# Peptides against a protein of PDB entry 8YR4, part 72

Target 1, 309 residues: chain A of PDB entry 8YR4
Amino acid sequence: PRGSPALQLVVLICLGLMGLERALNVLVPIFYRNIVNLLTEKAPWNSLAWTVTSYVFLKFLQGGGTGSTGFVSNLRTFLWIRVQQFTSRRVELLIFSHLHELSLRWHLGRRTGEVLRIADRGTSSVTGLLSYLVFNVIPTLADIIIGIIYFSMFFNAWFGLIVFLCMSLYLTLTIVVTEWRTKFRRAMNTQENATRARAVDSLLNFETVKYYNAESYEVERYREAIIKYQGLEWKSSASLVLLNQTQNLVIGLGLLAGSLLCAYFVTEQKLQVGDYVLFGTYIIQLYMPLNWFGTYYRMIQTNFIDMEN

## One batch from the design tools (peptide; aimed at target 1 M299)

Design b2_p27_5_s1 (made by RFdiffusion4, then SolubleMPNN; from b2_p27_5, 15 letters changed)
Fold by OpenDDE base, seed 5:
Structure b2_p27_5_s1 (fold): chain B 309 residues (1-309), chain A 27 residues (1-27)
Amino acid sequence: as target 1 above (309 residues)
Amino acid sequence: MEVLEKALKEVQEAFEKVLSTTSEPVV
């Protein structure tokens, strides 16, 4: 943000908090491993109690589970509100100034309420994309890279390779299936708009419909439009289930291969029981943000197409 | 999750509505 030193400091603090979140994502599984090892070794209660207390504190800072945000992520999100508001207002003013530079002929061809609605959507879209890239996409890619490095250095090169192949296949299939699905979604949205337009036109012409006793005919035409919409909606929804199932299969195969390899190295006394638990916990932790990656990619692709038009 | 899905749906509906207005060919 050029022009506000206070907002620049807030951005630097948010970047520092993002780095802390990445460190917590590695430390939490390590402390959980250490608890399992201390329990297996029948270690003294004082050492176990300290490690458990430290783990719970790190887990409070990180957060964890579906829908629980950690203290660090909440603090980052709270600080970012002012940066988002500044960015939104700047994009909105830029769009508004650009609209005033457009020809009178362009303004006369459009309803003022439609132009304002396009401006508000454009602003929300650009601001949403920037927030999504900075806080979800880049951090998730960083966590994958950190995970590959961690498993390659502290376990074996084979674990780093399994994670690399699993994540590369996951990302590639997510992109390919998302691009394929986008065709069905566009067709659904066009048919939804056509179905809504027919309902609006029938209601605006209510007097004419009533004069000709054509209510049953308009209801049947609307039913046909709904059936056609639902046929496209089913294809769009079925393609989403196929995406989610493909993603689940890739993660399941990666988890199976890595868990069997971990179990084998534990039987060979090359790894501890805690290392098996760490691997499973860390792979599941990487999967949670990746499940949203297909939605991220689609939003990014749609934003770029909307900015070119 | 639901708030993020709702915000994501609102951004998505905003997007779909921008796409619907930009994909009308100016004949």
Scores: peptide ipSAE 0.006, ipTM 0.301, DockQ to the pose 0.021
OpenDDE base, seeds 1, 2, 3, 4: peptide ipSAE 0.006, 0.000, 0.006, 0.000; ipTM 0.333, 0.294, 0.330, 0.294

Design b2_p27_5_s2 (made by RFdiffusion4, then SolubleMPNN; from b2_p27_5, 17 letters changed)
Fold by OpenDDE base, seed 4:
Structure b2_p27_5_s2 (fold): chain B 309 residues (1-309), chain A 27 residues (1-27)
Amino acid sequence: as target 1 above (309 residues)
Amino acid sequence: SSFLEKALKEVEERFKEVLSSTSEVVV
């Protein structure tokens, strides 16, 4: 934000809090590992109690794995409200000034209030999407990279490779299946508009329909249009279930492969019992944001398709 | 204009559904 050093400082603090969230995502599983190892070794109560207390404190800062419930994330969201308000107000003023520069013929041909409402909603949507990309997508990609580095350095290159392959396959399949689904969604939306247009045309011609006693014919035509719509809706919904199932299968296979490998290394005394718990906990933590990624990628893709038309 | 408004409503509804489903799982 140019012009307010206070808002620039708030942005820097929010970026610092995002860095802290990334550190917590690594530290929380590590402290949980350490608890499991200390319990296995029958370590003295004082060291165990300190590690448990530290873990619970770190877990409070991180939250329940939904990024929105952690103290650090809530503090970031709270501080970001002022930055969002500044950004929204700036975009609204830019749109409003641009609307005043438009020709009188443009204003006479359009409901200015509808254009403002569309511009405001569009601005809010774009600002929300950009906020999501910056605060959830980019951080999740960073957590994946940090995870690959961490597992490659502190476990074995095989664990880093499993995480890399799992996450790369997950992202690739999410994109490819989402693009494949877009055709079903476009067809559904087109058929929905056609079904609505038929209903409006039938209602506008109500007197003519009544004069010819054609009510049953118009109802049957509307029924056929609904059945055709529902057939496309089913394809759209079934393709979503297929996406979710494909994503779940990829994560499940990655978790299976990594868990079996970790269990094998524990039996070979190359890793500790806590390392098995670390791997499982960290993969589940990566999975939670990725589920959101698939939802927002669809939203972004829809908004881009809707801007091209 | 009607298409953008529909898309924005569908985005808002999906965002509300995702927020409601996450609130129901947290609550």
Scores: peptide ipSAE 0.007, ipTM 0.340, DockQ to the pose 0.020
OpenDDE base, seeds 1, 2, 3, 5: peptide ipSAE 0.000, 0.000, 0.006, 0.006; ipTM 0.316, 0.269, 0.331, 0.328

Design b2_p27_5_s3 (made by RFdiffusion4, then SolubleMPNN; from b2_p27_5, 15 letters changed)
Fold by OpenDDE base, seed 3:
Structure b2_p27_5_s3 (fold): chain B 309 residues (1-309), chain A 27 residues (1-27)
Amino acid sequence: as target 1 above (309 residues)
Amino acid sequence: MEELEKALKEVNERFENVLSTTSEVEV
């Protein structure tokens, strides 16, 4: 942000916290490996207790488990509120200025409430898209690249290849199936809006419906609209289950191939038992943000379409 | 009526966005 040194410092701190999150994503599996190795070696309690305490502290900073955000991510999100508010106001003022530059004929042809709704949607779409790109998409891609480099350098080139193929296949299938699914979701949303509009129009004209004793006819028309909606809803939901199952199969196959290869290298004494646990933990950790990638991709597409309109 | 429909639509869009975000977390 040009013009506020305080907001520039907050952006730099947020970028530093993002770098710290990437470091934690590598360190947490390493400390978990070290615990397993120390347990296997029957190491002294003092060394084990220190490593466990350090791991739990790093895990608190990182976050993890279903629905839990880490301390670093929460601190970043909190600091970013001021930057987002500044960016939102700047976009709103630019849109508002541009609306005042438009011809009188354009303003007379549109309802003021529709123009304001387009401006608010445009502002939310720009700020949302920027936040998703910077805080979700780019970090997830960075974690994948860091993972490939880490496994290639510290294990074997075969582990880096397995992670590369697994993640490339996962991302490609996520994009392709999400684009296919978007057709069903658009059709569902269009039919939902049409079903709702029909219900509202029937209820607003209730006096006319009563006058003609047409209640049974309006109920049947509404039933037909619901059945059409539910048929599209089922296709949308079934396509989501297919996406999630396809993603789970790709991760499961990658985890199987890499776990078998790691187990083999442990039997050959080329790797330690902790390295097997590290591989499994790291792959599951890469999977967690990737599960959201389909949602992020859809939100980016929706926000781009809402900006073009 | 149009304001109530608009407010109900905005509440439902927010609720569906929260539910779609939450249901895509649980799966």
Scores: peptide ipSAE 0.006, ipTM 0.381, DockQ to the pose 0.056
OpenDDE base, seeds 1, 2, 4, 5: peptide ipSAE 0.006, 0.000, 0.000, 0.006; ipTM 0.320, 0.240, 0.263, 0.343; seed 1 fails the geometry check

Design b2_p27_5_s4 (made by RFdiffusion4, then SolubleMPNN; from b2_p27_5, 16 letters changed)
Fold by OpenDDE base, seed 2:
Structure b2_p27_5_s4 (fold): chain B 309 residues (1-309), chain A 27 residues (1-27)
Amino acid sequence: as target 1 above (309 residues)
Amino acid sequence: MEKLEEALKEVNERFEKVLSTTSEPVF
């Protein structure tokens, strides 16, 4: 933000907290590995208790993995509210200024409440797109790269290759199936809108419907519109189930391949039992944000369409 | 798309207006 050094500092702190979240995503599995190794070695209670306490503290900072945002993420989100409000207000004022620069002939041809809604959508789309890119998409891609590097350096190049292939396949299938699904969703939304329009037109023309005794005809016409909607809704919902199932299969195959390889290296005494647990926990942590990637991709695509209108 | 969104907003505002007028108890 040009003009407020305080808001620039808040942005830098938010970027620093985002870097800390990435570090926590690596550290939490490492501390969990160390607990498993200390338990396997029958280490002294004091060393175990310190490592467990440190793990729980890092896990509190990171978050519970059950969709609960961690302390660091909550603090980042809290600090970001001021930046978002400043950005929103600036975009709204720019749109509002631009609307006042438009010709009187343009204003006489449009309803003021529609113009304000276009302004609000445009502002929400710009601020939403920025927030999704900076806080969801870029961090998720960074976590994948960090994960590939980590497994390649600390385990073996084969683990990095398995993670790379599984993540690349997962992302590609998520994009392709999401783009395919978008056609069914657009058709569903168009038919939903047409069904709502028919219901409203029938209710607004209630006197005319009563005058012609056309109630049964309007009910049947509405029933046909609902059946057409439900047929498109089913296709939209079934395509979502197919996406989730395809994602689950890719995850399952990647986890199977990596777990078998890790178990083999543990039997060869090249890895410890804690390394097997680290692999499983770290992979699950990488998949958690990826489950939302199809939602983020769709939100980005919607926000781009809403900015072009 | 704008004309369809305008038409859908007009439809939704009219529907909310019909719902509000039907939720007013005609005393």
Scores: peptide ipSAE 0.000, ipTM 0.237, DockQ to the pose 0.010
OpenDDE base, seeds 1, 3, 4, 5: peptide ipSAE 0.008, 0.000, 0.000, 0.000; ipTM 0.361, 0.333, 0.249, 0.286; seeds 1, 3, 4 fail the geometry check

Design b2_p27_6 (made by RFdiffusion4)
Pose (drawn by RFdiffusion4):
Structure b2_p27_6 (pose): chain A 309 residues (1-309), chain P 27 residues (1-27)
Amino acid sequence: as target 1 above (309 residues)
Amino acid sequence: SRGRRLVYALLAVVFVVGAVVVVSSLL
């Protein structure tokens, strides 16, 4: 925010809260391991109670689910509401002030609905791009690196390889499948618009009664168009199911390899009982934000082209 | 085009840094 000082402070607080969320993402599974290790060794009730209370408090600060739930990141959403309102107002006003100074030939040439749709989509694109990228993409790519470092240095060497390969395969397959699916989605959207146009045309022209008893003909053409649309929709959604399945298979294979290696190492007195639940919890924690990357890829590309327009 | 380049650049950083950390831990 160029103008107001009160908003730069809010931006800095939001970035600090994002850092704190990353720290909590690292901390919470460590406390879960500590609780399990204290539980297996018959520890007194005092230290167990205090440690349990602390773990619960940390789970409360971190998202109880999917990271979009915690007290942190919600304070962030609140402050970001206050900040993103300023950018949205400024961009809309700049577009509106520029559209009123162009010459007449320009206005006589282009329609109004198209020009206004470009402007609205542009403002929404800038806003969404800022939010998606800064607050949902880079934090997850930072979480993957932090996890790789933690497992490779403080847990063992092989688990770094396991997490690295699993996440690399996940990202690659997600991008590869997403481009194909985008082609299918565009193909389906064009036909959907054509079907709507046919239905609107048949409704507007109540001449079907005049030039024939052609109600049946109009119904038949509509059915044919619906069937074509349904075929294209089935293709697109089946592609979506495939994407979900391949992502789930990749994470499952990573979890299986890590769990088996951790169990074997625990039986050989190399790792403690808590390390098993640490690995499991952390793998699930990494998986939860990764579920929404094909959508982020699609939205980022679309919003980039829209902002360019 | 620009979006694709940015995504590939971000992934390249993740893969390089991750690979260096894995290789160093195995050595």

Design b2_p27_6_s1 (made by RFdiffusion4, then SolubleMPNN; from b2_p27_6, 18 letters changed)
Fold by OpenDDE base, seed 2:
Structure b2_p27_6_s1 (fold): chain B 309 residues (1-309), chain A 27 residues (1-27)
Amino acid sequence: as target 1 above (309 residues)
Amino acid sequence: SKAKKLWEELLQKLFSTSLEIVLSSLS
């Protein structure tokens, strides 16, 4: 923000905390590996106790990984509140100024409360999308790249390739299946609005419906509209389950292939038992933010569809 | 039609200005 050096410093601190989260995402699995190796080697209690204590402290800082309630993530979220409030206020003032620049004919044709609600939804959607891109999308992509580099350097190139193929396939299928689902969601929302409009029209014309004793006919028309809506809702919900299951299968296959390869290298004494645990822990840690990615990408598409209507 | 185009222009201007605010907050 050009006008406040204090908010610029807060943004820089938040970026530094995001970098620290990336470092923690690598360090936590490494310390967990070291615990397993020390247990396997029957290391002295003092060395083990220090490593466990350090691991628990790093795990407290990290929490559950990207998008979790770890100390560093909570501190970042707390500091970002002021930046978000500044951005939201600036966007709201721009919308309000633009609404005043619009022709009187545009204002006379619309209810002021509906325009304000659309503006508030627009502000919330834009600010939410930006926050999501900065705090979830970019960090998740960075964690994937860091993971590929780490496994390629410290394991074998085959592990880096498995992670690359698994994550690339996961992201590609997530995008493709989500774009396919958007058609069902648009159809569902259109039918929901049509069903709501029929209910409102029937209730506004209540006296006419009573005069003609047409209550049973209006109820049956509303029932048919609900059945048609539920058929589209089922397709939308079933397509979501299909997305989640496809994502789970891709991660499961990547975990299987990498775990078998790691187990094989442990049997050949090329890797330690701790390296097997590190691989499994790191893949699961990458999966958590990606599962949220599918949910938020849906939220992004919802906000875009709700902005198009 | 005109309201949708104006809303798209508003959203595009809001997105560009928000992106510019975020980018200018990073610089």
Scores: peptide ipSAE 0.022, ipTM 0.504, DockQ to the pose 0.031
OpenDDE base, seeds 1, 3, 4, 5: peptide ipSAE 0.019, 0.019, 0.019, 0.022; ipTM 0.502, 0.513, 0.517, 0.487

Design b2_p27_6_s2 (made by RFdiffusion4, then SolubleMPNN; from b2_p27_6, 19 letters changed)
Fold by OpenDDE base, seed 3:
Structure b2_p27_6_s2 (fold): chain B 309 residues (1-309), chain A 27 residues (1-27)
Amino acid sequence: as target 1 above (309 residues)
Amino acid sequence: SAADELWKKLLEELFETGKKIVEEALK
């Protein structure tokens, strides 16, 4: 932001904190490895206590990893509030200016209150999407790349390949299954709106319904609309369970392949027992932000579908 | 439909503008 050196400094500090989070995502598993190795070697209590205290301190800074509420992430979120408010105001002013540039015919065809509500929802959705891409998607992709490099350099090229294939397959299946699911969600939302419109129309015509004693007929029509909605809701919910199960299966297969390979190399004395624990901890740590990614990609698609209606 | 396409295009332009603002804030 060229107009505020204070906001530029806050952005730079937030980037520095994002870099620190990436470093913590590597260091926390390494320190956990070191604890397991020291326990296996029956090392002196002083060395073990120092390593455990250092690990707990790093874990406090990291939290649960990307998408968790660690100290560094909370500090970043706190500092980012001013930048988000500046970006939101700029987006709101751009939308407002664009609305004033639109033709009189466009304004006469629409309720001003509905246009403003769509503008406010649009602004919040764009600002939320941008914040999520910058603070969750990009960092998660960076953590995957850092993981592939780390495992390829310090373990074996086979571990880097397993992480690469697992994460590539996970991301590809997440996108493909989410795009497939969007059809069911769009159909569900359309039927929900139609069911709600029918209920509102029946209630607005209450006097006419009473005059013809048509209450039982209107209730049966509403029941049929609910059954149609629930059939589409079931397809939408079942498709979500299928997505989550497919994601879980891919991570499970990656964890299985990598854990077996780690165990084999530990038996050959090429790796230590702590390296097995490091691999498992790091894969689970990568899974957490990816699960949030699937949820948010779904939320983005929902907001786009809800704006299409 | 035409408004939804306009809103999608506006959201894409706002997203690209937001991305440019972030990229300019990073420079």
Scores: peptide ipSAE 0.007, ipTM 0.384, DockQ to the pose 0.036
OpenDDE base, seeds 1, 2, 4, 5: peptide ipSAE 0.000, 0.007, 0.006, 0.007; ipTM 0.269, 0.411, 0.321, 0.379

Design b2_p27_6_s3 (made by RFdiffusion4, then SolubleMPNN; from b2_p27_6, 18 letters changed)
Fold by OpenDDE base, seed 2:
Structure b2_p27_6_s3 (fold): chain B 309 residues (1-309), chain A 27 residues (1-27)
Amino acid sequence: as target 1 above (309 residues)
Amino acid sequence: SKADELLKALLEEFFNTGLKIVQEALE
């Protein structure tokens, strides 16, 4: 934001807090590993108590990972409110200025309230998309890269490969299945609009329907339209369940392969018991933001479909 | 419609302006 050095400083602080969240995502599993190793070695209570207290403090700062209600995430969200308000106001003023540049014919053909509602939806969709890209997509990709590097450096290269293959397959299948699902959603939305239009037309022509005693015919036509809509809604909902189940299966297979390999190396005394726990906790921490990623990517596609109509 | 092209152009311009603001904040 060129006009406010204060907002530029807030953006830099938010970027610094995002970097701190990435560091916490690595440190929290490491401290949890250390607790398990200290418990296995029957270490002195004082060392264990300090490590547990440090872990709980780091976990308070982190929360549940990216997009969770951790202290650092909440502080970032609080500071970002002013940046979001500035951005939203800038978009709203650009849209409003552009609406005034449009021809009188364009304004006479549209209801002012509908134009404002489209502008508000547009502004909300843009600001939501940008906030989502900056706070969820980029951080999640960074966590995956950091995870691959961490497991490749501190574990055997096979663990880095398992994480890479699992996350690459998860992302690829999420995109492909979501693009496939978009066809069913577009068909559902088109049929919803057609069903709504029929209901509105029937109600606007209420006097004509009463004059011809056609009420039973209009109700049956509306019922057929609802059944057709529900058939498309079922396909959309079933495709969502299929996406979620496919994602769960990919993560489950990656977790199984990596956990078995880790358990094997622990039995050979190449890894400690804490390293097994670290692997499991780190994979779950990567999964949580990715599960939200699939939901928000769908929300983004919805907003794009709702803007194309 | 011309409104959808305009909303898309405004979205692209805003995305480009947002990216430019992020780039200018990273430089």
Scores: peptide ipSAE 0.019, ipTM 0.414, DockQ to the pose 0.037
OpenDDE base, seeds 1, 3, 4, 5: peptide ipSAE 0.018, 0.018, 0.006, 0.018; ipTM 0.434, 0.420, 0.327, 0.379

Design b2_p27_6_s4 (made by RFdiffusion4, then SolubleMPNN; from b2_p27_6, 20 letters changed)
Fold by OpenDDE base, seed 5:
Structure b2_p27_6_s4 (fold): chain B 309 residues (1-309), chain A 27 residues (1-27)
Amino acid sequence: as target 1 above (309 residues)
Amino acid sequence: DKAKKLWEELLKKFFETSLKIVKESLE
């Protein structure tokens, strides 16, 4: 942020907190492994109690579960509010200055309220996209890379390969299926706008409709438009379920392959029981932010389609 | 099409500016 050393410091602190989140994502499974190993070895209560307390503290810092944010993530989000506001304001001013540079013909052909709505949607979309890339995409990619390195170094190279193949396939299928879904969503939004326009036109011409007793005809036309919209909505929604199920299948296959390999190495006494638990816990931790990836990519595409109109 | 290109350029400038701010904050 040019001219505000305070905002630069906040960005640095947020980056440091992001690094801490990556460290926690590795440490939490390690401490959980250690608990399982200590329980298996029937270790003294004092060692077990300290490890459990440390694990719970690290888990509080990390957070866990669908929609739960840890202390570090909440602190980062809180500090980032000022950076987001600065960025939003800068984008709004850039859009506004650009709108003033546009030709009089462009302004005469559009309602000023529509232009402002496009500008506001656009600013929200850009700010949302940046926040999503910085806080979800980049961290998730970093966690995948860290995971591949960790499993390749501390486990057999086969575990690193399973994580690499699973995550590469997951990301590729997510992109391909999401690009395919964009077509259905554009068609749905176009039909929604057409259905709304028909309703507005019928209501604006209410006197004419009443004069000709054409209410039943207008209702039937509106019904046909709704049925056509619902057919496109179903395709959009079904394509989302297909995306989620495909993602779940890829993660499930990766978890199965890696869990069987872990179990095999535990039976050969090459790995401990805790290492099996570590692998399963870490794969589930990688899946959580990736599941949000599909939802936010949908939100970004919404905002992009809403800007094309 | 022109609005889309403008948004792609604004997005690109925004990313470049954000990356530049992050880089200038790390230097």
Scores: peptide ipSAE 0.021, ipTM 0.384, DockQ to the pose 0.039
OpenDDE base, seeds 1, 2, 3, 4: peptide ipSAE 0.014, 0.020, 0.019, 0.000; ipTM 0.369, 0.402, 0.397, 0.264

Design b2_p27_7 (made by RFdiffusion4)
Pose (drawn by RFdiffusion4):
Structure b2_p27_7 (pose): chain A 309 residues (1-309), chain P 27 residues (1-27)
Amino acid sequence: as target 1 above (309 residues)
Amino acid sequence: SFFVILFVLIVVTILVSAFVLSFLLSS
């Protein structure tokens, strides 16, 4: 924010809260391991109670689910509401002030609905791009790297390879399948618009009664158009199911390999009992934000082209 | 040693995010 000083402080606080969320993402599974290790060795009730309370408090600060739930990141959403309001107002006012100074030939040439749709979509695009990228993409790519470093240095060597291969395969397959699915989605959207247009045309012209008893003909053409649309929709949604299945298979294979190796190592007195639940929890924690990357890829591309317009 | 490494990684992540945000707002 160029103008106001009160908002730069809020931006810095938001970035600090993002860092704190990354720290909590690392910390909470460690405390879960400590609790399980203390529990298996018959520890007194005092230290167990205090450690349990601390773990619960950390789970409360971190998102109880999907990371969009914690007290942190919600304070962030509140402060970002206050900040993103300023950018939205400034961009809208700049567009509106520019549209009122263009010459007459320009206004006589283009329609109003198209020009206004471009402006609205542009403002939304800038806002969404800032929110999506800065607060949802980079933090996840940072979580993956931090997890790779933690497992490769403080847990063992092989688990770094396991996490690296799993996440690399997940990202590659997600992007590859997503481009194909986008082609299918566009093909389906065009027909949906054509079906709506046919229905609007048949409703507006109540001449069907005059030039024939052509109610049945108008109904049949509408049915044919609906069938064509449904075929294209089935293709698109089946592609979506396939993407979900391949993502789930990749994560499942990574979890299976990591769990088997951890169990074997625990039986050989190399790792403690808590390391198993540490691995499991951390793998689930990595998986949860990764569930929405095909959507992010599609929205980033669309918003980039819209901002260019 | 673990907390030093974690602190450095958090600081790098904040700097990269601040850089990207500043780049987009300058555009």

Design b2_p27_7_s1 (made by RFdiffusion4, then SolubleMPNN; from b2_p27_7, 18 letters changed)
Fold by OpenDDE base, seed 5:
Structure b2_p27_7_s1 (fold): chain B 309 residues (1-309), chain A 27 residues (1-27)
Amino acid sequence: as target 1 above (309 residues)
Amino acid sequence: DFLELLQKLIEEAIKEAQELLEQLLAS
């Protein structure tokens, strides 16, 4: 943000906290591995108690790998509120300035309430997209890259390849299925707007409807519009379940392949029992942000589709 | 016109993020 050195410092602190979250995502599985190894070796209580205490402290800072529950993530989110408010205000002023530059014909053809709704949706869409890119997309991609590097260096090149293939397939299928779902969502939103417009028109013409005793006819016409909407809503919701199930299948296949390979290397005494636990824990930690990725991408697409209409 | 404005705003925000990253790497 140009012009506020205080906000620039807050952005730098937030970036530093994001780096700390990436370090915690690697350290937490490592400490959990170390606990399992110390338990297997029947190590002295003092060493075990220190490692467990350190793990619990790191887990408190991380908050389970979802960006909403950890101390570091909560602190980042708190500091970012001022940056988001600055960005939102800047976007709102730019949209408002642009609306004033538009032709008089554009303003006369639209109700003031519709113009304000478009401006508000636009501001929310841009700020939501930016926050999502900075706090979910970029960190998740960084964790994937860190994971590939870590498993390739400390386990075997085959583990890095499994993570790479699973995450690449997951991201590709998420994009392709989400683009396919956008068609169903556009159709649903168009039918929702048409159903609402019919309800408003019937209520505005209430006196005419009552004069002709046409209340039953208007109710039946509204019911037919709702049934048509629900048919499109079902397609949208079913396509979401298909996306989630496809994502779960890809992660499940990756977890199966990697866990079998880990178990094999543990039987060959090339890896320890703790390394099997580390792999499973780290893959689950990668999955949790990616599952939220599908949810936020839907919110962004909603906001964009709602602006096109 | 509104989508073009949004695209320009996104491009400007990406440029500001890049400038901040370059300042962080230069320090």
Scores: peptide ipSAE 0.010, ipTM 0.437, DockQ to the pose 0.036
OpenDDE base, seeds 1, 2, 3, 4: peptide ipSAE 0.008, 0.009, 0.009, 0.009; ipTM 0.357, 0.441, 0.429, 0.452

